# Peptides against a protein of PDB entry 6DSZ: the designs that were tried, part 70

Target 1, 361 residues: chain A of PDB entry 6DSZ
Amino acid sequence: NYVVTAQKPTAVNGCVTGHFTSAEDLNLLIAKNTRLEIYVVTAEGLRPVKEVGMYGKIAVMELFRPKGESKDLLFILTAKYNACILEYKQSGESIDIITRAHGNVQDRIGRPSETGIIGIIDPECRMIGLRLYDGLFKVIPLDRDNKELKAFNIRLEELHVIDVKFLYGCQAPTICFVYQDPQGRHVKTYEVSLREKEFNKGPWKQENVEAEASMVIAVPEPFGGAIIIGQESITYHNGDKYLAIAPPIIKQSTIVCHNRVDPNGSRYLLGDMEGRLFMLLLEKEEQMDGTVTLKDLRVELLGETSIAECLTYLDNGVVFVGSRLGDSQLVKLNVDSNEQGSYVVAMETFTNLGPIVDMCV

## One batch from the design tools (peptide; aimed at target 1 E24 T42)

Design b2_p25_1 (made by RFdiffusion4)
Pose (drawn by RFdiffusion4):
Structure b2_p25_1 (pose): chain A 361 residues (1-361), chain P 25 residues (1-25)
Amino acid sequence: as target 1 above (361 residues)
Amino acid sequence: EKIDLEESEEEDEEFWEELTEKLKE
């Protein structure tokens, strides 16, 4: 027999922003399935540079540039457990994606977990963290000689884990995650020590959270902490400091995705399965000593995009809406809510044949 | 063809502050 592609996969599973082509090159990297698309934000709008194609299902896609690098290094993990670090190199008149490092990191003894694979990267590029199998947190230290991507497993007493994030502004690599056991689910803190290959007691106390907490947000350096998005209550956790708001405006649909807007983290974008688009706020309270603190949380609806699996703010009040169940599109957010109450205006839609359930000729 | 990024960052800061003030109303 023989199989050809009559149409590339159009559903968007992952999208990230960063400086990948050069420095201050606002790149939008869209992950379909086996395809990877790279764009440069120009005055025209989204203009592509190179659409590559891999021999795997892109499951983790994150950007970073470690200590003393020219441009961000891209990291990709295949669902069949193929890891690689890439670098856009337009040295010549052509374009080549050099593979700085690669290595298969499948464990012969783990069970894939509910909520699938998670790929997290250290705030200061100390390591790559993986959550492939239950009870096994895999660490991949980041240096130069680790070109044949080597790795080692730590053990995780917490068996059922929902979402994991690396915390900003800590003495060393620290992890914040939501896990489940009997008696509801909780949030626990750990420290990753890649010198002894162990877990150390984390920065702060283990808190009880909402029963349906589904997302953890890494809050940047000026504030520090973690934001946990459940079904009905949005909570902020940072050591002893703790804030939460529970607007009934949210419970109607589960919040699925989040995206950081400002570098400060004062503003965030949220998405419903009903197709909404929220703005999560961390309002400031600059005090006498010239320091900045955080006072409250406020969520107010912006309008509605399409159902988003990915979410990314690009530039000049524009957000790329990466839709898996429908057309992905481009959106302009305006201060003046011109028509009705929707601060959201569609600029461009991308044909997504969506989940093809049935068809005929 | 490339956008001036420094001017674009200053315009974003103003834009986001004005949108937050509008939402507070």

Design b2_p25_1_s1 (made by RFdiffusion4, then SolubleMPNN; from b2_p25_1, 10 letters changed)
Fold by OpenDDE base, seed 5:
Structure b2_p25_1_s1 (fold): chain B 361 residues (1-361), chain A 25 residues (1-25)
Amino acid sequence: as target 1 above (361 residues)
Amino acid sequence: MKINLEEARKEEEKFLEELVKKLKE
């Protein structure tokens, strides 16, 4: 009886940072196929707290804090459309992961989208949005008073959505998305009515963006709006302000992931398919009335890492580089470059043993 | 707490009925 000890997955397919274990603890959560790893970020490095097995490959992993919660909750969606909301609970030395909500969100009708599963949470925690199928947007209302979360679908006229995010600072939940039609790629916004269960016209749109526009970043206040990342260009739009840059350095390889560094959205990490790490900087201009506007966008090459599937800024210039194809890393961002012109120093490397081919025998 | 998909299922059934009707025309 050879107990084949199933080797633990090492390839990272998602990571998030937040306050999951407590209000004070900074956590790193790592998705490795069906496994969730929970760490506390310390001055000494990553301290493992708990590992959790999931009933399928993790497709979406997002932290969110409903009004009146002292710590973040975790939303997980699997590739088999099993959704759950998880809470960390510690009682002395006993650690429990509590399921606050669960359900299967699979529809019987719909074409699974080619760009895969997208799951997003409204910054004000009013709803979860899911793009699972072409031409459908699923809404899970986050109502505290309800014993059940009543999910519904809204039809999208735009069949080929590339990426979607909720915007910040909107009176009603508002999505911003890149979509493709026969004329090219475009950006559009919709307001989501929970009451009427429909889309209303959003605050702005941008037709005919770059043909390879692939990512939307929602920018928090005071800037608001969104960043659109393409192959050749990075653009900002908030309805009133438009700004575009085309730094030659980003043309060399496709940007595939991003993470916000500053809570105010002044800096973002960008990773490309060659393992290059960039900083995107939003330069502010303070108006005489005290309003903050975007003056300029700048991209700086920081250095080289493993090819990132996901990035997350931790604290004190430390970044976790989650890699699917290579070794994951903890890296330090320095103010001064080394002799090679790199601002990145590897602190720790986590060996990736490659894809566990589950040979279902 | 349960994520309830009953409303989404009713909407889906209605969509199917509409689609089948359009395909028969």
Scores: peptide ipSAE 0.322, ipTM 0.797, DockQ to the pose 0.010
OpenDDE base, seeds 1, 2, 3, 4: peptide ipSAE 0.294, 0.275, 0.241, 0.302; ipTM 0.792, 0.748, 0.757, 0.769

Design b2_p25_1_s2 (made by RFdiffusion4, then SolubleMPNN; from b2_p25_1, 15 letters changed)
Fold by OpenDDE base, seed 3:
Structure b2_p25_1_s2 (fold): chain B 361 residues (1-361), chain A 25 residues (1-25)
Amino acid sequence: as target 1 above (361 residues)
Amino acid sequence: MKLNREEVKKKEEEFLKKLEEELKK
């Protein structure tokens, strides 16, 4: 009897931080192919709580808190287009992950997009948006009583969407996206009408952004708007203000992931293909009327880590570096640099044994 | 075989047409 201990997947393909187990607990959730790992962040490190097997490779994993929920819910979309909303329930020592809602969001007709599956949640939890196929934007309305995730498609004229996010502070759900056409890459916004199931004109657009613009970051209030990250430049736009920087240090390697550090969007972690970790800082300017505007953008090199597939700030300067190609890490951000000029110290390393292809036969 | 630019365009147009027909249902 060869007990083939099926080696658990170790390559990280997603990570999120939030309050999933309770309102008070800080959780780290890690996607490793078909496996979801749930941790509580403690002063002593990561405490494992639960592992969950998913019916397919996790393609999207996002925490969100609908109005009137005490803790975050988890949205998961698999590479086979199975969508679910999960809730953590604990009753004494019994821990259950409950499916609040589920559905299959696969279309019969669609060209899967080259940039893969994108899933986003409206900051006000009005809807989930999915870019699965070229020329379509799928909307899942978020209704508390709906156990079945119903979706509809909106025609997206822009066939080659690179990245998309929902903006903050919008009366209607508003997407901001980078797309490519024969003239280059552009940024556009659309309002999503849930009632009419159509796009309306968004508040702003920016034509002819950097040719390698690859990521959109939605910025919370008071700044609002979005950050667009390219190979050579980082730009901010909110409809009223535009600001661009081109720090030479980011040209050396492509930024591939980001994570918001501050709830107000004042700082973001950036990771590149060489495992460099950066801090993007949004400098505030207080206007005489009490409005807060973006004064400047600044990028600081913090140090080196494993090549991040995903980043998530936990607390107290601790960051989880989820790596697909290398070992995942817990790292500490220090105020003072070491002798090498690094602000990053590895606290814990999680050995990556390589991509375990779960051949679910 | 690298599909010629015209064949790619034709496939995209056929795809878009099918997509529009499904969105009307």
Scores: peptide ipSAE 0.126, ipTM 0.706, DockQ to the pose 0.009
OpenDDE base, seeds 1, 2, 4, 5: peptide ipSAE 0.121, 0.000, 0.032, 0.087; ipTM 0.711, 0.249, 0.470, 0.663; seed 1 fails the geometry check

Design b2_p25_1_s3 (made by RFdiffusion4, then SolubleMPNN; from b2_p25_1, 12 letters changed)
Fold by OpenDDE base, seed 3:
Structure b2_p25_1_s3 (fold): chain B 361 residues (1-361), chain A 25 residues (1-25)
Amino acid sequence: as target 1 above (361 residues)
Amino acid sequence: MKIDRKKAAEEEKKFLKELEEKLKE
């Protein structure tokens, strides 16, 4: 009996960085279809710790740290709407991935959204938000000791949500989203009331953004607000300040992924459909009252990589480039450019043997 | 083009209404 060891999936469809194995360890978590790979980031490279099979294709993978947790927990949602919260436990040499909570979040009432599954976590860990279906926003409250992920739906009047994030620094959980209507694309905010299970008016909105606005980045304090990325423009808004740039270099190819480099949101990596890697920089202006405001936005071309499906900054200028179409890479960001003007050096390449097309039979 | 947008908006409004009814059950 030749057990044909099914080739492990190599195409990356998600990656996150955090402290999942311990408070001290820096981890890289990689989603490869139904597989979750867990690494420890070391000075020598990526050390594999565990591989986990999931009950379906991973659609959402987010690390979060509730109050009182020493390390990050992992939220996973599958394409079959199975949700779970995972915890890493090690006892001596025994490594277990514990399901702290699980649930199925599928609805029979909604139409699945064309832009796919979006899952987001409130920065204060009050809730998980899910855009699964048109006209619905699903909320999973993050209560302690709840083994069953209970969810409720809030009606979302905006049917065509493109992207959504929770904002930072909000007294109530607040979402910011890009949506499309017959008039164009717009940005809106809503506060989420857990008590009333409804949306309240958010702090701001921006009507008539760029027609191809595709991504929302929630910016941490002290800046707060959000960055909206389009095909031709990058805009910042926080309710009080608006700033837009239209660097010609981003018009050449669509930005498809991003990752925050600095905890304070001063820098972001951007990847486009041609495998170009950019740095988005938020320039600070300190006001006389000690408030920090956004002075300017700048985009710099760093170099070329594999076409990123996802990006994650690790540490010390090392970036993981998760690729679905090409080889995934560990790359080093250098301060000085090479002779070709690139700040990017490939450290390691992970061969992609091709997408495992889940033939839905 | 304008007719298609009006039809789309009417279909969206209908869908939202049906969704609202189902959320009350």
Scores: peptide ipSAE 0.214, ipTM 0.770, DockQ to the pose 0.009
OpenDDE base, seeds 1, 2, 4, 5: peptide ipSAE 0.170, 0.183, 0.183, 0.206; ipTM 0.740, 0.747, 0.741, 0.766; seeds 1, 2 fail the geometry check

Design b2_p25_1_s4 (made by RFdiffusion4, then SolubleMPNN; from b2_p25_1, 13 letters changed)
Fold by OpenDDE base, seed 5:
Structure b2_p25_1_s4 (fold): chain B 361 residues (1-361), chain A 25 residues (1-25)
Amino acid sequence: as target 1 above (361 residues)
Amino acid sequence: MKLDREKVAEEEKKFLEELVEELKK
């Protein structure tokens, strides 16, 4: 009887930072296939708190704080379309992960999208949006008293959505998405009516973006709007202002992940398919009326890491690099470069044993 | 090239029509 000790998965497929265990604790949450690992970020490094087994591969993992909650809640969606909202509860030494709400959001009919499952949360916590199937946008209204996650579908005329986010600072929940049609790739916005269960016309659109535009980043106030990441270009649009840059350095490898560093959206980490780590900077201009506008975009190469599947800024210039293909890392961002011109120093490396090939023998 | 685009467009149209009929139920 060879007890094949089922090796715990080590490949990271998602990570998020927030205040899940308490209002004061900074947490790193790591998704490793069916496992959720919860850490407290300390001056000494990552302190493990709890591991949670999920009923399927984690496809979406997002922290959010509804109005009147003291700490963040966790939304998880699995690849089998099991959705839950989780709360951390500690009572002395007893640690419990409470399911506040759950549901299955699978549709009987739908073509699963080629770009996979996308899950997003409205910044004002009014709803969760899901792109699971082509031509559908699923909405889960967020209600505090609802233990059962009920969802409805809105028809999306754009069949080939590449990426989607909720925008900040919108009176109604508003999505911004990149889509492809026979003419190329485009950006569009829609307002989501919870009452009417339909899309209304959004504040802006941008037709004929870069042919390989692949990611949308929603930008917080005061800037608002969105950043569109392509293969050759990075663009900003907020309805009133458009700005584009085409730094030659990003053309060498495809940017595949991003994470916001500053709460005001002034800086973002970008990771590419070669493990290069960049900083995207939004330069501000203060107008005479006290309004803040975007002046310019700048990209800086910080250094090289493991190939990131996900990035999350922790604190004090520490970044977690979640890797699927290589070892995950804690890295330090420095103000000064080393002798090789790198601003990145590896602090800790987490060995990736590769995909558990379930050899069904 | 043109024939392949027309075929894709027809398949997409059919898929959308089926999807609309399912959303009405």
Scores: peptide ipSAE 0.146, ipTM 0.711, DockQ to the pose 0.009
OpenDDE base, seeds 1, 2, 3, 4: peptide ipSAE 0.121, 0.000, 0.061, 0.137; ipTM 0.702, 0.232, 0.596, 0.715

Design b2_p25_2 (made by RFdiffusion4)
Pose (drawn by RFdiffusion4):
Structure b2_p25_2 (pose): chain A 361 residues (1-361), chain P 25 residues (1-25)
Amino acid sequence: as target 1 above (361 residues)
Amino acid sequence: EEEEEEEEEEEEEEREEEEEEKAEE
């Protein structure tokens, strides 16, 4: 027999922003399935540079540039456990994606977990963290000689884990995650020590959170901490400091995705399965000593995009809405809510044949 | 505070010029 592609996969599973082509080259990297798309934000709008194609299902896609690098290095993990670090190199008149490092990191003894694979990267590019199998947190240290991507497993006493994030602004690599056991689910803190290959007691106390907490947000340096998005209550955790708001405006649909807007982290974008688009706020309270603190949380609805699996703010009040169940689109957020109450205006839609349930000729 | 707002506006104008130059290519 013989199989050909009549149409590339159109559903968007992942999208990230960063400086990948050059420095201050606002790139939008869209992950479909086996395809990877790279764009440059120009005055025209989204204009592509190179659409590559891999022999795998892109499951983790993150950007970073470690200590002393020219441009961000892209990291990709296949669902069949193929890891690689890439680098856009337009040295010549052509374009080549050089593979700085690669390595298969499948464990012969783990069970894939509910909520699938998670790929997290250190705030200062100390390591790559993986959550492939239950009870096994895999660490991949980041240096130069680790070109044949080597790795080692730590053990995780916490068996059922929901979402994991690296915390900003800590003495060393620290992890914040939501895990589940009997008696509800909780949030616990750990420290990753890639010198002894162990877990150390984390920065702060284990808190009880909402029963349906589904997302953890890595809050940037000026504030530090972690934001946990459940079904009905949005909570902020940072050591002893703790804030939460529970607007009934949210419970109607589960919040699925989040995206950081400002570098400060004062504004965030949220998405419903009902197709909404929120703005999560961390309002500031600059005090006498010239320092900045955080006072409260406020969530107010912006309008509605399409159902988003990915979410990304590009530039000049524009957000790329990566839709897996429908058309992905481009959106302009305006201060003046011109029509009705929707601060959201559609600019461009991308044909997504969506989840093809049935068909005929 | 007014000088900082002017510097932010100059930086936004330089960024728009660079995006126009890249669009010409």

Design b2_p25_2_s1 (made by RFdiffusion4, then SolubleMPNN; from b2_p25_2, 11 letters changed)
Fold by OpenDDE base, seed 2:
Structure b2_p25_2_s1 (fold): chain B 361 residues (1-361), chain A 25 residues (1-25)
Amino acid sequence: as target 1 above (361 residues)
Amino acid sequence: MEEEEERRKKEEEERRKKLEELAEK
């Protein structure tokens, strides 16, 4: 009797940081296929709190805090289009993950997008947006009393969306997206009307961006706008200001993930396909009227890690490097470089045993 | 509790600022 102990998944396909267990706790949440791991970030390292089995591969995992919630809620979408909103509840030693809302958001009609599932949350928690199918944007309105996640589709004229985010500081929920057409790649914005269930014209657009523009980063206030990451360039646009850099160092390997370090959006971690870790810096300029504008963009090489599928800044210069292809790492960002010019020190390494072959017994 | 959380947030912000000042040099 070979008890094939089903090996737990080790490959990381998503990670997020926030206050899920309490308002005071800093959590790291890790998606490993169908498994969610919840940690508390401590001075001594990662303390495991709970592991949760999901009814499918986690495709989207985002923390959000609706108005009047004391702690973050977790949105999960599976690869089978099962959506849920989860709450952590502890009562003494009893730990429960409560489903606040759930639904299936699969459409009977639509071509699944080749670039996979994208899920985003409006910074003001008005809605969730989903790019599941070409030419459709799915909206889930966020309502506190709704236990059933209801969604509707808005038609996108742009059939080939590369990436999409909600912008900050918008009166109406506003998306910014990179799309491809026969003329190249472009950036466009749309306002999302919940009332009319349609798109309105957004505040700005940028035609003919870099041909390999692959990621959108929504920038918080006071800067606002978005960063567009390409193969050769990084660009900023907010409707009033445009700035582009083309640092030769990023051309060597494709940037594949990012994470915001500072709440104000002054710094971002970038990870590439070679496991290089970068810092993207937004230099501020204070105008005479007290407005803050972007002065410049800089990219600095911090060092090398495992190839990141996802990055998350924890606290005190500690970063979790979630890897699908290699070992995940907890790394420390130092102020001073070592003799090799690296600012990165591995604190802990989590062995990736490779793909779990589901042995159908 | 609130004072400790404010102190922690302030220490985190000061550490972040130090990391910014060092990345700006």
Scores: peptide ipSAE 0.016, ipTM 0.388, DockQ to the pose 0.052
OpenDDE base, seeds 1, 3, 4, 5: peptide ipSAE 0.007, 0.011, 0.000, 0.021; ipTM 0.388, 0.398, 0.284, 0.385; seed 5 fails the geometry check

Design b2_p25_2_s2 (made by RFdiffusion4, then SolubleMPNN; from b2_p25_2, 12 letters changed)
Fold by OpenDDE base, seed 3:
Formats: structure tokens, C-alpha cells, sequence
Structure b2_p25_2_s2 (fold): chain B 361 residues (1-361), chain A 25 residues (1-25)
């Protein structure tokens, strides 16, 4: 009788950084199929705090801080459409992960989207948005005292949404999304009315973006707007300003993940399918009136890592590279390049025993 | 197959225990 010890999942399918355990702690949260690993980021490295079993494969994992919360809450959506909001509580040495709210957001009718589940949170914590099914946008209102996550659907005319985000600095919750129609890919915005449970016209749209436009990044103030990442181009739009770059270096491999480095949205990490790590820089121009506008976009090749499924900047130039196909890594970004021209140094490597978590022996 | 079914049972039992804890509060 070989007791095959069920190996813990090692493939990373999501990661987020924030202040989940306390207001002061910097945490790395890692999703490995059904498991959530919680770390504290220290000068010595990652300190494990808790591992949590989830009731299914984690499909969405996002930290958010509602007004009046001292620390971040965690939104999780599973592949079976179980939604929860989790809170970390510690009482002395006792650590508990409390479910503040839960709900099942599955619809009886709808085509599951081919691009999978997308979950987004409004920067002002007014709602959660879910793209689960083609032609539907699900909204979960965020009310402080609601233990039950109630959702409603808004019909999207755009049946093939590629990616969607909430924009920053909007009076009403506003989504920006890339969609595909028979004419190509386009970017559109909608305001989300919680009251009327409908979309209103958003502040801007961009028709006929790059055919392979795949990701939307919402940019914080003062820039606002969104970055659209394609195969060959990176574009910025905020309703008033449009800027596009087509750096030849990004054409070699598809950018598949991103993470914001600076809270003001001045820098983003980009990872491609070859494991190349880039920095996207938003160059500011300060106007005479004190307004900050985007001057230019720049992409710099930092180096090579494992193929990232997710990236998250921790602190002090340390980045977690969450990999599904390869080993996950802690890497250091240096100011100076090495002899090979790389700014990336691997600090720690986490062996991936394979993407197939379900080796039932 | 039996270990996957056992894991699915343990996940369900943990789900039920968490639902019970949420109902007792």
C-alpha cells in the first residue's frame, strides 16, 4: 500500500500584494488552485502566516479596502462561482480567516465566456464587477453590513469582451473594456448605475484598436484613463489624451500579465510568454497650472524570469513572479545591469512540480 | 479517482462546517 502523499499544488494561478494581515504588514497572497497561501513580506524574505483551503479553484483574487477599514479585505471568486469576502483576524497567536460575506453568483442561463472569469473591484469600493458569461456584466454591490453577496446582471451589447477594468477618478463606477466584433477590437467605457441597474454612456471610446489588444490597465490619478496592451502596441487613453507606442521589443512575444509598481501608476511590470520582464513607464509632464499630463510611454527590458502567470511588486525592487508553467520566483530589480544587460536577479526559486495539481495516484 | 473523490468530500465537509459556523454567529 503506497500511501502517495497528495502533493500540495505548486503551480501559481494568481498573486496579489497588499495589507491583509494588518495595516502595517505587507502581504503576498498566492493562489495555488484551491489553496490560498498568505505571507508577510520581510527583509529576510517571505514569512508564511497561513494557508487556507478554498471550496474550489480560485478564479479571482483581489484585495480591496472599503472606506473605514483599517486593512484590506480579500475578494475571492471560485471557478464554480462561489464568491466570498475574507478578513484576516488575529487574537494573540490565534489566526482566523473570517468570511464577512458570501454568495453564489452562478447564472442558470448564459454562455461561459471563452476568455474565462474576469473579476474587478471599483477603486472606490462601490461594487464588484464580474464578466462570467457572454453579453452579461454581473454587479455585486458592496454594502458594509451585507453578509450575503447579492448580484444582478446588466446586459452588455458587446458579446465578446476580452478584458475589463474599473477606471479611477470617476464620479460613477465606470468600466473600460476591450471587445471584439466583426470589424475588429475596440475599447469602450460604460458608467454603471447601481440604482437603475443599467449602463450609461461612458466618457470615451476608441474604435479599431490593435487586432490583438488583450489587456486593459486602469491608471490611477493624476493620469487617469487606461492602458491597452496589444501584441505590437501599447496605447494610453483617458478621454482627452491618446498616446500609442509600438516598441519592436514587445513584438517578439505576447505580453500576458502586468502589475502596477507605483501607487500613482507611473510604472508597471509586464511579463510575456517567453518570461521576459519589462517595465512600462509613464513619463509625466507638469503643466504651468499644476496639472499632470502623460508626456510619453516607454518600455524597458529588465531581464528574464520564469514565464509569469501573475506578477506582483512587493517592495524595495523585489518582485514575485508567480508561474504556472515554471518555477515561481522572487526576483530583485537592480538599478544597474549585469554583464548580460539584465537588471533582474533571482533571489529565491519555488519549484513547480507541475501544473497538474490533480495527480490522483 | 478515489483520492480525488475523498478530496472533494473533505472540501464539501469543510464547506458545510464553515456554513454551520456562519449560521451560529
Amino acid sequence: as target 1 above (361 residues)
Amino acid sequence: AEEEERRRREEKEEEERRKEQLAEE
Scores: peptide ipSAE 0.025, ipTM 0.416, DockQ to the pose 0.014
OpenDDE base, seeds 1, 2, 4, 5: peptide ipSAE 0.042, 0.000, 0.000, 0.000; ipTM 0.445, 0.265, 0.311, 0.269; seed 1 fails the geometry check

Design b2_p25_2_s3 (made by RFdiffusion4, then SolubleMPNN; from b2_p25_2, 11 letters changed)
Fold by OpenDDE base, seed 2:
Structure b2_p25_2_s3 (fold): chain B 361 residues (1-361), chain A 25 residues (1-25)
Amino acid sequence: as target 1 above (361 residues)
Amino acid sequence: KEEEEERREKEKKEREEKLKELAKE
């Protein structure tokens, strides 16, 4: 009986950055199947703090800071629909991951969506939204005193949701989503009434977007609205302003992940299926009334990395490239290009040993 | 190279215009 010590998973399936260990620490959290790795970002690189085994594959991992919390909390949803909210606590050398709340959010009835599990958090931390099943949007109200994650479903008329986000700057929690119907792909918004447990009409919609529109990025204030990423186009809409670009460079490979660089939503990293890293830039225009509007969108090729499953901007031009198919990387974005025209330099590479084939020997 | 860039810029503009038209419906 060779107890093959199961090698730790190395393929990254999610990453987030924030202030989880303390208010002051910048953390990188990495999901590797059932394993959560917690790092502190330092000038010397990634310092490991703790590893946590989860009961199931991590499907959603999001940091959020409810009003009056000093540091971020972590929402995790597993592929088996186990949800939890985690807090980091340190007391001297003792490090504990505290479960503040937990629950199972599986429904007895529903078709699991082909695009997988989507989990989103309202920017004002009023609720968590989950797209688990076709024609249903699950809401978990966020309450500080609630140790049990209670959820309810709202029926979606739109059966084929591609991606969904909560918008910023909305009086009520508002979702923006790409959906597909027989006429094509469209963007719609709904307000989520927690009181009535229903959708109200959202502030805007956009019918007949690009046929391959696949991602929604919620843009913070002052711009607000959303970016819709397709195969050939990137569009912006906020209810008042619409912009579209179709840079030929993005047509070569599908954009599969994104991450916000600037807190105000002026820049985003984009990664494609070929490992190309882009910067999406939102150019501002200041109006005479002091309002800030989006003037233009531009995309710049930064360089090549491992094929990103997830991206996160850390600090000082350092980016973590979480890869499922290749080696994960810590990369530096430079101001000046190298001789090959790349702005990307690999700082550290994390070997991916591939899928742990459970050899039942 | 320049002609290929001009062609790509033209195709970009035509797509952007088409997308703007579709968004107004």
Scores: peptide ipSAE 0.032, ipTM 0.415, DockQ to the pose 0.012
OpenDDE base, seeds 1, 3, 4, 5: peptide ipSAE 0.000, 0.029, 0.030, 0.000; ipTM 0.323, 0.595, 0.480, 0.295; seeds 4, 5 fail the geometry check

